# Designs tried in a protein design run: peptides against a protein of PDB entry 2MBZ. Part 49

Target 1, 143 residues: chain A of PDB entry 2MBZ
Amino acid sequence: GINLTPEEKFEVFGDFDPDQYEEEVRERWGNTDAYRQSKEKTASYTKEDWQRIQDEADELTRRFVALMDAGEPADSEGAMDAAEDHRQGIARNHYDCGYEMHTCLGEMYVSDERFTRNIDAAKPGLAAYMRDAILANAVRHTP

## One batch from the design tools (peptide; made by RFdiffusion4, then SolubleMPNN)

Design b2_p16_1_s1 (from b2_p16_1, 10 letters changed)
Fold by OpenDDE base, seed 4:
Structure b2_p16_1_s1 (fold): chain B 143 residues (1-143), chain A 16 residues (1-16)
Amino acid sequence: as target 1 above (143 residues)
Amino acid sequence: MRSAAGTIGALSALLG
């Protein structure tokens, strides 16, 4: 799926292998607009593009961890802004990501143990914190 | 261990 050599994939993603989820993603989301948009956008991505995406993800992770360490509530301006940047990043790089979709992703982070475990590798409770921030951000942007 | 950034970014985008 990702048009990178095995070496490039390792350089960008490290131990994370997005291709191992290709079949599951197709089975679950293959008929959605999000899947179509993502495949269309990422088809032309270079190593540099994927590296940028990973850099953005790294920065976001650090930002959320810093907020948690500072004791900022998940519905703080800082946390909600981080959630908004997360949403916009998905929209820019992969597929249209409205607030409803974003909240669904947040719920997945705490309901799918794979996501929870991987996210919380950075800091215990990060997945739940992100979910709460995503929800708060969605609420403030919803009439 | 897989990076949280990878999960937040690539995996999230793939499964969203």
Scores: peptide ipSAE 0.078, ipTM 0.752, DockQ to the pose 0.497
Fold by OpenDDE base, seed 3:
Structure b2_p16_1_s1 (fold): chain B 143 residues (1-143), chain A 16 residues (1-16)
Amino acid sequence: as target 1 above (143 residues)
Amino acid sequence: MRSAAGTIGALSALLG
């Protein structure tokens, strides 16, 4: 699991307990390259590393919400740029994330209720908006 | 503490 004390985990993740998903993650993704890469990268992460990752996620969420509030379509340059930053963040922190992988993640955000519920906690429809932006970004980067 | 929105990255990292 994540190498943090219970106190550190609370400070970084709050009410979210990543360890509660360990068994399911292993069952569903244990044989994937993404799982392996993530385990290898995160093994050395400090509390500060995890906090930075959470801060990046919060910032991205705010960007998408702002775009939605402004009425920008999910295939706008602004939304696609946010999607690209999302992809790059995953690649930097967790595992190789090409455009195909990214589109698969986007689809998961709307097809898995747990993701949808957590994402839409920031704004209803955010998961769908992100999915659409991810798809649009993938299209524009695929000749 | 973190908001529910702050779990996006963590969920993606763990489950995706």
Scores: peptide ipSAE 0.073, ipTM 0.747, DockQ to the pose 0.499; fails the geometry check
Fold by OpenDDE base, seed 2:
Structure b2_p16_1_s1 (fold): chain B 143 residues (1-143), chain A 16 residues (1-16)
Amino acid sequence: as target 1 above (143 residues)
Amino acid sequence: MRSAAGTIGALSALLG
């Protein structure tokens, strides 16, 4: 769970309440190292920490959208670099995120309609673009 | 009140 007051949660996440998904997350991910690591890391997070994470997500989204608007393919250097930064951000803030895990997350972005809907709200096709960039980035970093 | 990017961040946090 996120240890913020209702007011703080609203300031950071708006009308989205991540705590409503806690049970589902536990059911789907509760036995993973990622879940354990995230619970440990985020337990000490302040409002400022969560806001920073949201700001990082905003910046990344703008970056991907700009790449799409420019017509850069998802396997371009720019798109793959953005995917790498996304992976590293997850690693810093939540859990160890190798390229295999990152690829799995990318697939989820296009297979889980909740993710697809929210991601594509920024730009139609963004979820698929991110998935493709994530995959390309994983490939280029695989010996 | 929230951006799509913000939702991405929140959803990502739910993955762990």
Scores: peptide ipSAE 0.075, ipTM 0.749, DockQ to the pose 0.559
Fold by OpenDDE base, seed 5:
Structure b2_p16_1_s1 (fold): chain B 143 residues (1-143), chain A 16 residues (1-16)
Amino acid sequence: as target 1 above (143 residues)
Amino acid sequence: MRSAAGTIGALSALLG
């Protein structure tokens, strides 16, 4: 799991406890390469590493929200670039994330209520916007 | 500090 003290976990994740999903993740993905890669990469992560990942997520969220507020469509170059950065961030920090995997993640954001409510806490409709941008980005890279 | 964006990243990493 995440090798942080309870205090460090609170400082980084606040009221969100990622460990509450550990059993479900193992049951659903424990035999996948993505799971193995994620466990291997994150095993050595420090508090500072996790904080960096959270900061990157904050910046990406602000970027998507700004695009939505500006009325930019989800298939705009700006939105697709944000989706690409999201994909690359997952690849750097957790596991190999191709365009097919990324589109599956996007669909999960709108089909799993746990993801939808947490994403839309930043802005209503953000999950759907991200999903659409992810799909558009995948299409432009796989014509 | 924590934000909804942080939750997004954590959930994506674990359940994606």
Scores: peptide ipSAE 0.078, ipTM 0.755, DockQ to the pose 0.483

Design b2_p16_1_s2 (from b2_p16_1, 8 letters changed)
Fold by OpenDDE base, seed 3:
Structure b2_p16_1_s2 (fold): chain B 143 residues (1-143), chain A 16 residues (1-16)
Amino acid sequence: as target 1 above (143 residues)
Amino acid sequence: MKSAAGTIAALSALLG
């Protein structure tokens, strides 16, 4: 799992413990390249690395919320750009994330209630908005 | 707000 002390984990993740999902993740994704890549990359992550990842995710959340509050459609340039940054962030920190993979993730955000609930904690409908932005971004980058 | 962070951590956690 994540190589942090309990204190460090709390400082970074708060009440969320990603290690609680380790078994399920292995069962669902253990045979995928994404899983392998993520394990290999994160094995060397420090507390500061994990904190950076959390900060990046929080910033992205704020961007999407701001777009929604401004009334920008999910297929707006702003929303699609945020989706692109999301995709690139996943690629940088976890595993290769092409547009097909990204759209699959977006669909999971609305199909898995746990993801939906977690995402929508920031703003109701955010998961659906992100999914739609992800799809739109994939379309605009596909010939 | 740790919503997306949870999904990414869940991605790290839920999505290997």
Scores: peptide ipSAE 0.076, ipTM 0.753, DockQ to the pose 0.489; fails the geometry check
Fold by OpenDDE base, seed 2:
Structure b2_p16_1_s2 (fold): chain B 143 residues (1-143), chain A 16 residues (1-16)
Amino acid sequence: as target 1 above (143 residues)
Amino acid sequence: MKSAAGTIAALSALLG
């Protein structure tokens, strides 16, 4: 799990407890390379590391919301660039994330109601917008 | 006021 004190976890994640999902994650993805990489990489993370990751995610969310508010299509250059940054952020912080994996994550955002609910809390339709941007970005980077 | 981005990142990391 995340090696933070309860106080540190609250400071970084608020009321969200990522450890609540550890068992389910192990059951569903425990045999994947992504899971192994994530466990290995995050094992050494400090509170500051987790906070940085949260800040990066917040910035990206604001970026997508701004694009939606501006009426930019999910396959616009701006939206695809945001999707690319999202992919690269996952790669840096958690596990190797190719375009195929990224597309799968995008689909999960709209197919798993837990993700959809949490994402759309920032703006209705954000999960679908992200999925579409992720797909468009994958297409433009795939021969 | 907390963005959903943190939850997204955490869940994505765990479910990867």
Scores: peptide ipSAE 0.080, ipTM 0.751, DockQ to the pose 0.545
Fold by OpenDDE base, seed 4:
Structure b2_p16_1_s2 (fold): chain B 143 residues (1-143), chain A 16 residues (1-16)
Amino acid sequence: as target 1 above (143 residues)
Amino acid sequence: MKSAAGTIAALSALLG
């Protein structure tokens, strides 16, 4: 799993413990390239690396919330750019994330209540907004 | 202030 002490995990992730999902993830995705790539990349991550990833994610969330508050459509340039940064962040930190993979993640955000609840803790409807932005970004980048 | 973004990143890494 994540090579951090319980205290370090709390400092970085707060009340959320990603290792709670380790068994389920292994059962569902253990044979995928994404899983293998993520395990390989994150094996060497330090607390500082995880904190950086958390900070990037926090910034992304703030961007999406700001766009929603401003009334910008999910298919606006700003929303699609935020979605692109999200995709690139996943690719850089975890596993190869093409546009099809990204759209699958977006769908999961609205179809799995665990994701929806956790994401919408920042703002109601954020998961749906992200899904729509991810889809729009994928469309503009594919023939 | 931390948001749900950490959850997004962590879950994306694990459940993608």
Scores: peptide ipSAE 0.081, ipTM 0.754, DockQ to the pose 0.547
Fold by OpenDDE base, seed 1:
Structure b2_p16_1_s2 (fold): chain B 143 residues (1-143), chain A 16 residues (1-16)
Amino acid sequence: as target 1 above (143 residues)
Amino acid sequence: MKSAAGTIAALSALLG
């Protein structure tokens, strides 16, 4: 799991503990390259690394919310660029994330209520907006 | 929200 003390976990993730999903993740994805890559990369992550990842996610969330508030469609250049940054962040921090993988993640955001609930805590409909932006970004990069 | 943003990063990485 995440090699942080309980105190460090709280400082970074608050009341959310990603290790609560470790068993499920292993059961569902334990035999995938993504899982192996993620475990290898994150094994050396410090509190500061996780905090950086959290900060990046915060920035992305704010960016998507701002786009929604401005009425920008999910297939706008701004929204697709935000989706691209999201994909690249996953690739940098966790595992190789191609456009097909990214679209699968986007679909999970709206099909798994756990994701939807947590994402939409920032703004109702954010998960769907992100999914649509992710899909649009994938389409423009795979003509 | 910080929790939502953290969920995006952490859960996407773990469950993707």
Scores: peptide ipSAE 0.079, ipTM 0.753, DockQ to the pose 0.565

Design b2_p16_1_s3 (from b2_p16_1, 9 letters changed)
Fold by OpenDDE base, seed 3:
Structure b2_p16_1_s3 (fold): chain B 143 residues (1-143), chain A 16 residues (1-16)
Amino acid sequence: as target 1 above (143 residues)
Amino acid sequence: MRSAAGTLAALSALLG
């Protein structure tokens, strides 16, 4: 699990416990490269590292919401740039995330109710918007 | 490509 004390976990994630998914993750993806890489990278993460990751995620969420509010299409430069930053963030913090992986993740955001619910908490339709932006970004980077 | 849902569960929560 996350190498933080219960107190540190609370400081960073509040009432959310990332380790609540540990068993499911291991069962479903324990033999994947993504899982291995994530476990290896996060094993050395400090509280400050996790806080940074959360801050980055929050900032990205606000950015996408702002784009939606401005009426920018999901395949706009702004939306695609946000999607690219999202991909790079995953790659930096968790596991290698190429464009194929990213598009698969985007699809998961709209097909898995748990992800959709969590993402759309910020703004209804955000998950779908992100998925579309992710797809558009992948297309422009893989001509 | 296999789903990476589990490995991004925490990340998704942080986004929301």
Scores: peptide ipSAE 0.052, ipTM 0.733, DockQ to the pose 0.099
Fold by OpenDDE base, seed 2:
Structure b2_p16_1_s3 (fold): chain B 143 residues (1-143), chain A 16 residues (1-16)
Amino acid sequence: as target 1 above (143 residues)
Amino acid sequence: MRSAAGTLAALSALLG
């Protein structure tokens, strides 16, 4: 799991405990390259690394919300660029994330209620918006 | 507040 003290975990994740999902993650993803890569990368992460990752995710969330508030469609250049940054962030921090993998993640955001609830806490419909932006971004990068 | 950060952390947890 995440190598942080309980206090550090609280400072970074608040009441959310990612380690609660460790067993489920292993059951669902344990045989994938993504799981292996993520375990290898995150093994050396410090509190500051995890905080940076959270900050990046928060910034991306604000960016998508702003796009939605502005009425920009999910296949707009702005939304697709945000989706691309999301994909690249996953690649930097966790595992190789191609466009096909990214679209699979997008589908999970709308099909798994836990993800949908967490994402839509920022703005109703955000998960669907992200999924659509992710798909559009994948399409434009795979001609 | 809850954002995609928690989702990514969960994904990270789900993915390792």
Scores: peptide ipSAE 0.070, ipTM 0.746, DockQ to the pose 0.476; fails the geometry check
Fold by OpenDDE base, seed 5:
Structure b2_p16_1_s3 (fold): chain B 143 residues (1-143), chain A 16 residues (1-16)
Amino acid sequence: as target 1 above (143 residues)
Amino acid sequence: MRSAAGTLAALSALLG
């Protein structure tokens, strides 16, 4: 699991407990390269590292929300760039994330109610907007 | 396409 004390976990993640899904993740992903890469990378993460990751995620969320509020299409340059940054962030922090994988993640955001609920807490429809931006970004990078 | 189902814990943490 995450190498933090209960107190540190609360300071970084608040009421959200990522360990709730540890067994499900192991059951579904335990034999994949992505799982191994994520475990290897995150094994050494400190509280400061996890806080940095959360800050990056919050900033990206704010970018997408601002784009939606401005009425920018999900296939705008701004939205696609945000999607690209999201993809690269996953690659740096967790596991290799190509455009095919990223598209699959985008579809999960709208098909798994747990993700949809968590994402749309920031703004209704954000999950769908992110999915569309992820798809558009993948298309422009795979002509 | 690869399955993304196993990313729930990690990605949910990023969005929390």
Scores: peptide ipSAE 0.058, ipTM 0.736, DockQ to the pose 0.089
Fold by OpenDDE base, seed 1:
Structure b2_p16_1_s3 (fold): chain B 143 residues (1-143), chain A 16 residues (1-16)
Amino acid sequence: as target 1 above (143 residues)
Amino acid sequence: MRSAAGTLAALSALLG
């Protein structure tokens, strides 16, 4: 779990408690390298670290929303660059995230209603847009 | 295919 006090959790995540998914994550991915890496990295994270992660996520969300509002296709250079930054952020903060892993995450964003609902809270269709951008970015980096 | 990565990590990365 996240080693923050309830107060710190609220300050960073608001009413959302990531630890509510702890058991599910362990059951589904507890034997994966991604899980191990994430547990090892996040074990030392401070409130400031988690806040930074949230800030990065918010910035990326705004970036994708702006692209959508501008009518930029998901396979535009701007959208693919945003997807690349997303991938690198995951790799930096949680676990090694290659392009195959990233595309799998993108598919999860549109196939798991929990992700879709939460992502699309920022803008309807954002999850699908992100998935498409992630896929396009993976393709351009896999010649 | 669906991700083999943790939901918690993915949620943290995008939603907090």
Scores: peptide ipSAE 0.061, ipTM 0.745, DockQ to the pose 0.119

Design b2_p16_1_s4 (from b2_p16_1, 9 letters changed)
Fold by OpenDDE base, seed 1:
Structure b2_p16_1_s4 (fold): chain B 143 residues (1-143), chain A 16 residues (1-16)
Amino acid sequence: as target 1 above (143 residues)
Amino acid sequence: MRSAAGTIAALSALLG
């Protein structure tokens, strides 16, 4: 769970409450290293930390949207670099995120309707674009 | 604009 007050949560996440997924996350990932690492890291996070994480995510979203608007393919250098930054952000803030893990996350973005809906709120097709960029980035780093 | 931030938060929630 996120150790923020309801007021702080609202300021950072708005109407979205990540803790609504706490039980599902525990059920699906509770026995993974990722879960353990995330719990350990986020336990000390302040409101400012969470806000920073949100800001980073927003910047990345804008970056992907700009690439899409420019007609850049998902396997372009720009898109793959954005995917790499996404992977590194996860690794920095939550858990070790290798390229295999990252591709799994990308697949979840298009296979789980909840993720797709949330991501595509920024731009239709963004989830698929991100998935493709994530995959391309993984491929280029796995010669 | 709902960005990847929400997904990361969800992922953080999902993975944390």
Scores: peptide ipSAE 0.085, ipTM 0.761, DockQ to the pose 0.491; fails the geometry check
Fold by OpenDDE base, seed 2:
Structure b2_p16_1_s4 (fold): chain B 143 residues (1-143), chain A 16 residues (1-16)
Amino acid sequence: as target 1 above (143 residues)
Amino acid sequence: MRSAAGTIAALSALLG
């Protein structure tokens, strides 16, 4: 799991404990390249690395919320750019994330209630908005 | 405020 003390985990993730899902992740994705890559990359992560990842996610969330508040459609340039940054962030921090993989993640955001609940806590409908932006971004990059 | 950050950590854990 994440190599942080309980105090460090609390400082970075609050009440959320990603290690709660370790067994489920292994059962569902343990034989995938994404799992292997993520385990290899994150094995060396420090508290500061995890904090950076959380900060990036928070910033992206604020960006999507701002787009929604402005009434920008999910297939707008701004929303698609945010989706692209999301994809690239996953690639940098966790595993190779192509556009097809990204669209699969987007679908999970709306089909898995755990993800939907966590995402929509920032703004109702955000998960669906992200999914649509992710799909639009994938389409424009795969002509 | 709960952001997508929690899902990213979960995403790291859940790989997707």
Scores: peptide ipSAE 0.093, ipTM 0.762, DockQ to the pose 0.477; fails the geometry check
Fold by OpenDDE base, seed 3:
Structure b2_p16_1_s4 (fold): chain B 143 residues (1-143), chain A 16 residues (1-16)
Amino acid sequence: as target 1 above (143 residues)
Amino acid sequence: MRSAAGTIAALSALLG
């Protein structure tokens, strides 16, 4: 699991316990390269590293919400740029995330109720907006 | 309580 003390985990993740998904993740993705890479990268992460990752995610969420509020289409340059930053963040922090992988993640955001519910807590329809932006960004980078 | 974004990041890392 995440190499943090219970206190550190609380400081970073609050009431969310990522370790509660460890068994399911291993069962479903344990044989994937993404899983291996994530385990290898995160093994050395400090509390500060995890906090930075959380802060980056918060900032990105605010950015997408702002785009939606401004009426920017999900295939706008602004939305696609946000999607690209999302992809790069995953690649930097967790595992290699090409455009195909990214589109798969985007689809998961709207197909897995757990993701949809958590994402849309920030703004209804955000998961779908992100998925569409992710897809559009993938298309523009793989013409 | 953690933000939705925090959950997104953690779950994406674990489930990807």
Scores: peptide ipSAE 0.075, ipTM 0.750, DockQ to the pose 0.527
Fold by OpenDDE base, seed 4:
Structure b2_p16_1_s4 (fold): chain B 143 residues (1-143), chain A 16 residues (1-16)
Amino acid sequence: as target 1 above (143 residues)
Amino acid sequence: MRSAAGTIAALSALLG
């Protein structure tokens, strides 16, 4: 789990507790490389590291929302670049995230209500927009 | 400023 005190966890994540999914994650993904890599990387993370990750996620979300508000399609260069930054952020902070993995994550954002609810809290339809941008970015980067 | 969107990376790390 995340090595933060309850108070530190609240400061970083608010009312959302990532560790509430720990058992499910272990059951579903415990034998994957992604799980292993994430546990290995995050084991050394400080509160400041987690805060940085949250800040990056917030900034990326605002970026996608701004694109939506501007009427930019999900396959625009701006949206695809945001998707690429999202992919690279996952790779830096958690686990190797190739384009196929990223596409799978995008599909999960719209098929798992827990992800959809959390993402769309920022803006209705954001999860679908991100999924489409992720897919478009993957397509342009694969032969 | 923290928002609900900040949970995306954490969720992806856990369930991806």
Scores: peptide ipSAE 0.084, ipTM 0.754, DockQ to the pose 0.505

Design b2_p16_2_s1 (from b2_p16_2, 5 letters changed)
Fold by OpenDDE base, seed 2:
Structure b2_p16_2_s1 (fold): chain B 143 residues (1-143), chain A 16 residues (1-16)
Amino acid sequence: as target 1 above (143 residues)
Amino acid sequence: ARRVAAGALAFASAAF
Protein backbone atom coordinates (compact mmCIF):
# COMPACT_ATOMS: atom_id res chain seq x y z
CA GLY B 1 0.00 0.00 0.00
CA ILE B 2 0.87 3.66 0.25
CA ASN B 3 3.83 4.10 2.57
CA LEU B 4 2.41 6.87 4.75
CA THR B 5 1.40 7.05 8.38
CA PRO B 6 -2.31 7.33 9.11
CA GLU B 7 -1.79 11.02 9.88
CA GLU B 8 0.07 11.62 6.63
CA LYS B 9 -2.63 9.79 4.70
CA PHE B 10 -5.23 12.00 6.32
CA GLU B 11 -3.25 15.11 5.47
CA VAL B 12 -3.04 14.11 1.81
CA PHE B 13 -6.26 12.21 1.16
CA GLY B 14 -8.54 13.27 4.00
CA ASP B 15 -11.15 10.66 4.78
CA PHE B 16 -10.48 8.86 1.51
CA ASP B 17 -8.32 5.77 1.91
CA PRO B 18 -6.83 4.73 -1.42
CA ASP B 19 -5.71 1.41 0.03
CA GLN B 20 -9.34 0.32 0.24
CA TYR B 21 -9.02 -0.50 -3.46
CA GLU B 22 -5.75 -2.43 -3.20
CA GLU B 23 -7.27 -5.90 -3.44
CA GLU B 24 -9.59 -5.02 -6.32
CA VAL B 25 -6.76 -3.33 -8.20
CA ARG B 26 -4.56 -6.37 -7.76
CA GLU B 27 -7.31 -8.69 -8.93
CA ARG B 28 -8.19 -6.65 -12.01
CA TRP B 29 -4.84 -5.21 -13.07
CA GLY B 30 -2.19 -7.05 -11.07
CA ASN B 31 -0.77 -8.75 -14.15
CA THR B 32 -0.47 -5.58 -16.24
CA ASP B 33 2.66 -3.58 -16.91
CA ALA B 34 0.85 -0.49 -15.67
CA TYR B 35 0.33 -2.03 -12.25
CA ARG B 36 3.93 -3.18 -12.03
CA GLN B 37 5.29 0.19 -13.08
CA SER B 38 3.05 2.03 -10.66
CA LYS B 39 4.08 -0.18 -7.76
CA GLU B 40 7.74 0.29 -8.62
CA LYS B 41 7.51 4.07 -8.96
CA THR B 42 5.31 4.78 -5.98
CA ALA B 43 7.26 2.54 -3.61
CA SER B 44 9.68 5.42 -3.03
CA TYR B 45 7.12 8.21 -2.86
CA THR B 46 7.06 10.46 0.18
CA LYS B 47 4.15 12.41 1.56
CA GLU B 48 5.43 15.34 -0.49
CA ASP B 49 5.25 13.27 -3.65
CA TRP B 50 1.69 12.18 -2.95
CA GLN B 51 0.67 15.71 -2.08
CA ARG B 52 2.19 16.97 -5.33
CA ILE B 53 0.24 14.38 -7.28
CA GLN B 54 -2.98 15.44 -5.56
CA ASP B 55 -2.21 19.10 -6.21
CA GLU B 56 -1.57 18.37 -9.88
CA ALA B 57 -4.87 16.51 -10.12
CA ASP B 58 -6.72 19.36 -8.42
CA GLU B 59 -5.18 21.90 -10.76
CA LEU B 60 -6.11 19.87 -13.79
CA THR B 61 -9.65 19.49 -12.48
CA ARG B 62 -9.96 23.25 -12.09
CA ARG B 63 -8.62 23.68 -15.60
CA PHE B 64 -11.20 21.35 -17.11
CA VAL B 65 -14.00 22.92 -15.10
CA ALA B 66 -12.94 26.36 -16.29
CA LEU B 67 -13.01 25.16 -19.88
CA MET B 68 -16.50 23.75 -19.43
CA ASP B 69 -17.72 26.92 -17.74
CA ALA B 70 -16.32 28.95 -20.62
CA GLY B 71 -18.23 26.80 -23.09
CA GLU B 72 -15.12 25.45 -24.76
CA PRO B 73 -15.86 22.22 -26.59
CA ALA B 74 -14.05 19.09 -25.47
CA ASP B 75 -12.24 19.00 -28.81
CA SER B 76 -10.93 22.54 -28.42
CA GLU B 77 -7.19 23.07 -28.27
CA GLY B 78 -7.52 24.05 -24.64
CA ALA B 79 -9.36 20.89 -23.70
CA MET B 80 -7.07 18.66 -25.75
CA ASP B 81 -4.02 20.29 -24.17
CA ALA B 82 -5.45 19.63 -20.74
CA ALA B 83 -6.01 16.02 -21.75
CA GLU B 84 -2.43 15.80 -22.95
CA ASP B 85 -1.18 17.15 -19.64
CA HIS B 86 -3.32 14.55 -17.89
CA ARG B 87 -1.76 11.79 -19.97
CA GLN B 88 1.74 13.06 -19.31
CA GLY B 89 1.03 13.34 -15.60
CA ILE B 90 0.04 9.69 -15.48
CA ALA B 91 3.19 8.81 -17.38
CA ARG B 92 5.42 10.76 -14.99
CA ASN B 93 3.84 9.56 -11.79
CA HIS B 94 2.57 6.04 -12.41
CA TYR B 95 3.01 4.16 -15.66
CA ASP B 96 3.60 4.49 -19.38
CA CYS B 97 0.44 6.00 -20.77
CA GLY B 98 0.10 6.05 -24.52
CA TYR B 99 -2.88 7.44 -26.34
CA GLU B 100 -4.65 4.10 -26.54
CA MET B 101 -4.24 3.56 -22.81
CA HIS B 102 -5.43 7.08 -22.19
CA THR B 103 -8.58 6.58 -24.24
CA CYS B 104 -9.28 3.41 -22.30
CA LEU B 105 -8.98 5.37 -19.08
CA GLY B 106 -11.34 7.99 -20.44
CA GLU B 107 -13.91 5.33 -21.21
CA MET B 108 -13.54 3.97 -17.70
CA TYR B 109 -14.30 7.41 -16.30
CA VAL B 110 -17.77 7.29 -17.81
CA SER B 111 -18.45 3.56 -17.52
CA ASP B 112 -17.37 2.96 -13.91
CA GLU B 113 -19.85 4.68 -11.63
CA ARG B 114 -17.24 5.12 -8.90
CA PHE B 115 -15.00 7.13 -11.21
CA THR B 116 -17.90 9.09 -12.60
CA ARG B 117 -19.20 9.98 -9.16
CA ASN B 118 -15.77 11.01 -7.92
CA ILE B 119 -14.93 13.12 -10.97
CA ASP B 120 -18.36 14.71 -11.34
CA ALA B 121 -18.19 15.86 -7.74
CA ALA B 122 -16.24 18.81 -9.13
CA LYS B 123 -18.78 19.47 -11.88
CA PRO B 124 -21.59 17.37 -13.35
CA GLY B 125 -20.54 16.00 -16.71
CA LEU B 126 -16.82 16.48 -16.09
CA ALA B 127 -16.05 12.78 -16.60
CA ALA B 128 -17.74 12.82 -19.99
CA TYR B 129 -15.99 16.05 -20.91
CA MET B 130 -12.62 14.56 -19.96
CA ARG B 131 -13.36 11.40 -21.93
CA ASP B 132 -14.20 13.44 -24.99
CA ALA B 133 -11.12 15.63 -24.60
CA ILE B 134 -8.92 12.56 -24.11
CA LEU B 135 -10.31 11.00 -27.27
CA ALA B 136 -9.88 14.20 -29.26
CA ASN B 137 -6.31 14.56 -28.05
CA ALA B 138 -5.55 10.97 -29.00
CA VAL B 139 -7.04 11.46 -32.47
CA ARG B 140 -5.00 14.57 -33.19
CA HIS B 141 -1.80 12.74 -32.21
CA THR B 142 -2.62 9.53 -34.08
CA PRO B 143 -4.17 10.58 -37.43
CA ALA A 1 -9.40 17.77 -3.00
CA ARG A 2 -9.33 15.23 -0.21
CA ARG A 3 -10.98 12.48 -2.24
CA VAL A 4 -9.41 13.21 -5.59
CA ALA A 5 -7.73 10.01 -6.65
CA ALA A 6 -4.60 8.67 -5.15
CA GLY A 7 -2.39 8.82 -8.21
CA ALA A 8 -1.21 5.25 -7.80
CA LEU A 9 -4.75 4.10 -8.49
CA ALA A 10 -5.50 6.48 -11.35
CA PHE A 11 -6.25 3.54 -13.63
CA ALA A 12 -8.24 1.50 -11.15
CA SER A 13 -9.78 3.39 -8.26
CA ALA A 14 -12.49 6.03 -8.00
CA ALA A 15 -10.34 8.90 -9.23
CA PHE A 16 -8.33 10.28 -12.14
Scores: peptide ipSAE 0.100, ipTM 0.762, DockQ to the pose 0.298; fails the geometry check
Fold by OpenDDE base, seed 4:
Structure b2_p16_2_s1 (fold): chain B 143 residues (1-143), chain A 16 residues (1-16)
Amino acid sequence: as target 1 above (143 residues)
Amino acid sequence: ARRVAAGALAFASAAF
C-alpha cells in the first residue's frame, strides 16, 4: 500500500482511503504491466509526491467542471486538451497510458458506479463528460 | 486536512 502514516494519509486523502481498494486492484489488474509500473513508481513516493498528485487531480477536476459550466462540448479543444493532460498525468505518475488504455479508463469511469459516484461528486455528469473528452482526444490523435 | 477531489480516483485507476 501507500507508505504513509495514518496521519499523513488523512492529511493527503481525507476521508478517501485508497488502501480499501488494494485487494480488488490486485485481483483485477495485478498481472498487468500497468500495475507493475505503478507499484515500482509509487514505492518511492513521499507525502509531498502524493499531495502533488492530489493537487493535480483537483486542478484537472476544476478544469473539466469549468468547461461543463461554460457549455463547452466534450469534443472541444479545451476538453480534449484537459483529457490529454489527464492521460499525461497518469503516464507521469503511475504507468504508461496510451490512447487505447485511456479510453478503457474513460469507459470504466461510467461503468463502475464507484468511479462514477466519486467523480460526479464534483458535478453530476462529470464522469460521462470526461469519458467523452477522453474518447475525442484519442480519436484526434489516432488518424 | 484535505478532502480528495472527485478527479482523484480517476488518476488512481489501476494504481488505486
Scores: peptide ipSAE 0.091, ipTM 0.754, DockQ to the pose 0.367; fails the geometry check
Fold by OpenDDE base, seed 3:
Structure b2_p16_2_s1 (fold): chain B 143 residues (1-143), chain A 16 residues (1-16)
Amino acid sequence: as target 1 above (143 residues)
Amino acid sequence: ARRVAAGALAFASAAF
């Protein structure tokens, strides 16, 4: 799990406890390469590493919200570029994330109500917008 | 489940 003190966890994640999902993640994805890569990579993460990951995620969220507020379609260059940065962020911090994997994650964002609710806390419809941008980005990168 | 912080969402998304 995340090797932080309760105080450090609160500073980074606030009222969210990511460790509460550890068993479910293991049950659903424990046999995947992605799970193994993520566990190996994050095992050495410090508080500063986790904070950086949160900051990157917040910035990307703001970027998607700004695109939506501007009326940019989810298949615009701006939205697809944001989706690409999201994919690359996952690849840097957790596990190899190809376009197929990324598309699967996008579908989860709209099919799992927990993800949908949490994402849409920033802006209603954001999860669907992200899913559509992720799909569009995958399509444009498919030869 | 309870609502999570926006930053923590990306972590959860990457973890699942």
Scores: peptide ipSAE 0.076, ipTM 0.746, DockQ to the pose 0.372
Fold by OpenDDE base, seed 5:
Structure b2_p16_2_s1 (fold): chain B 143 residues (1-143), chain A 16 residues (1-16)
Amino acid sequence: as target 1 above (143 residues)
Amino acid sequence: ARRVAAGALAFASAAF
């Protein structure tokens, strides 16, 4: 799990408790390379590392919301670049994330109600917008 | 407050 004290976890993640999902994740993905890579990379992460990851996620959320508010389509260069940054962030912090894996994550955002509801808490339709941007970014990089 | 913030959920999708 996350090697932080309960107090540090609260400071970084607030109401989100990653430990609540550990058993489900292990049961569903425990035999995947992505899971193993993530466990290996994150085992040494400090509070500051986790805070950076949260800050990056929050920044990307704000970027997508701003794009939606500006009326930019999900296949705009701005939206696709935000999707690319999201993919690269996953690759740096957790596990190898190719375009196929990234599109699978995007589909999860709209197919799992837990993800959809909580993503859309920032802005209604954000999960679908992110999925569409992820797909568009994958298409432009796989001609 | 919401159980899982959008950024925290994005983290979860990246981590798992």
Scores: peptide ipSAE 0.079, ipTM 0.751, DockQ to the pose 0.400

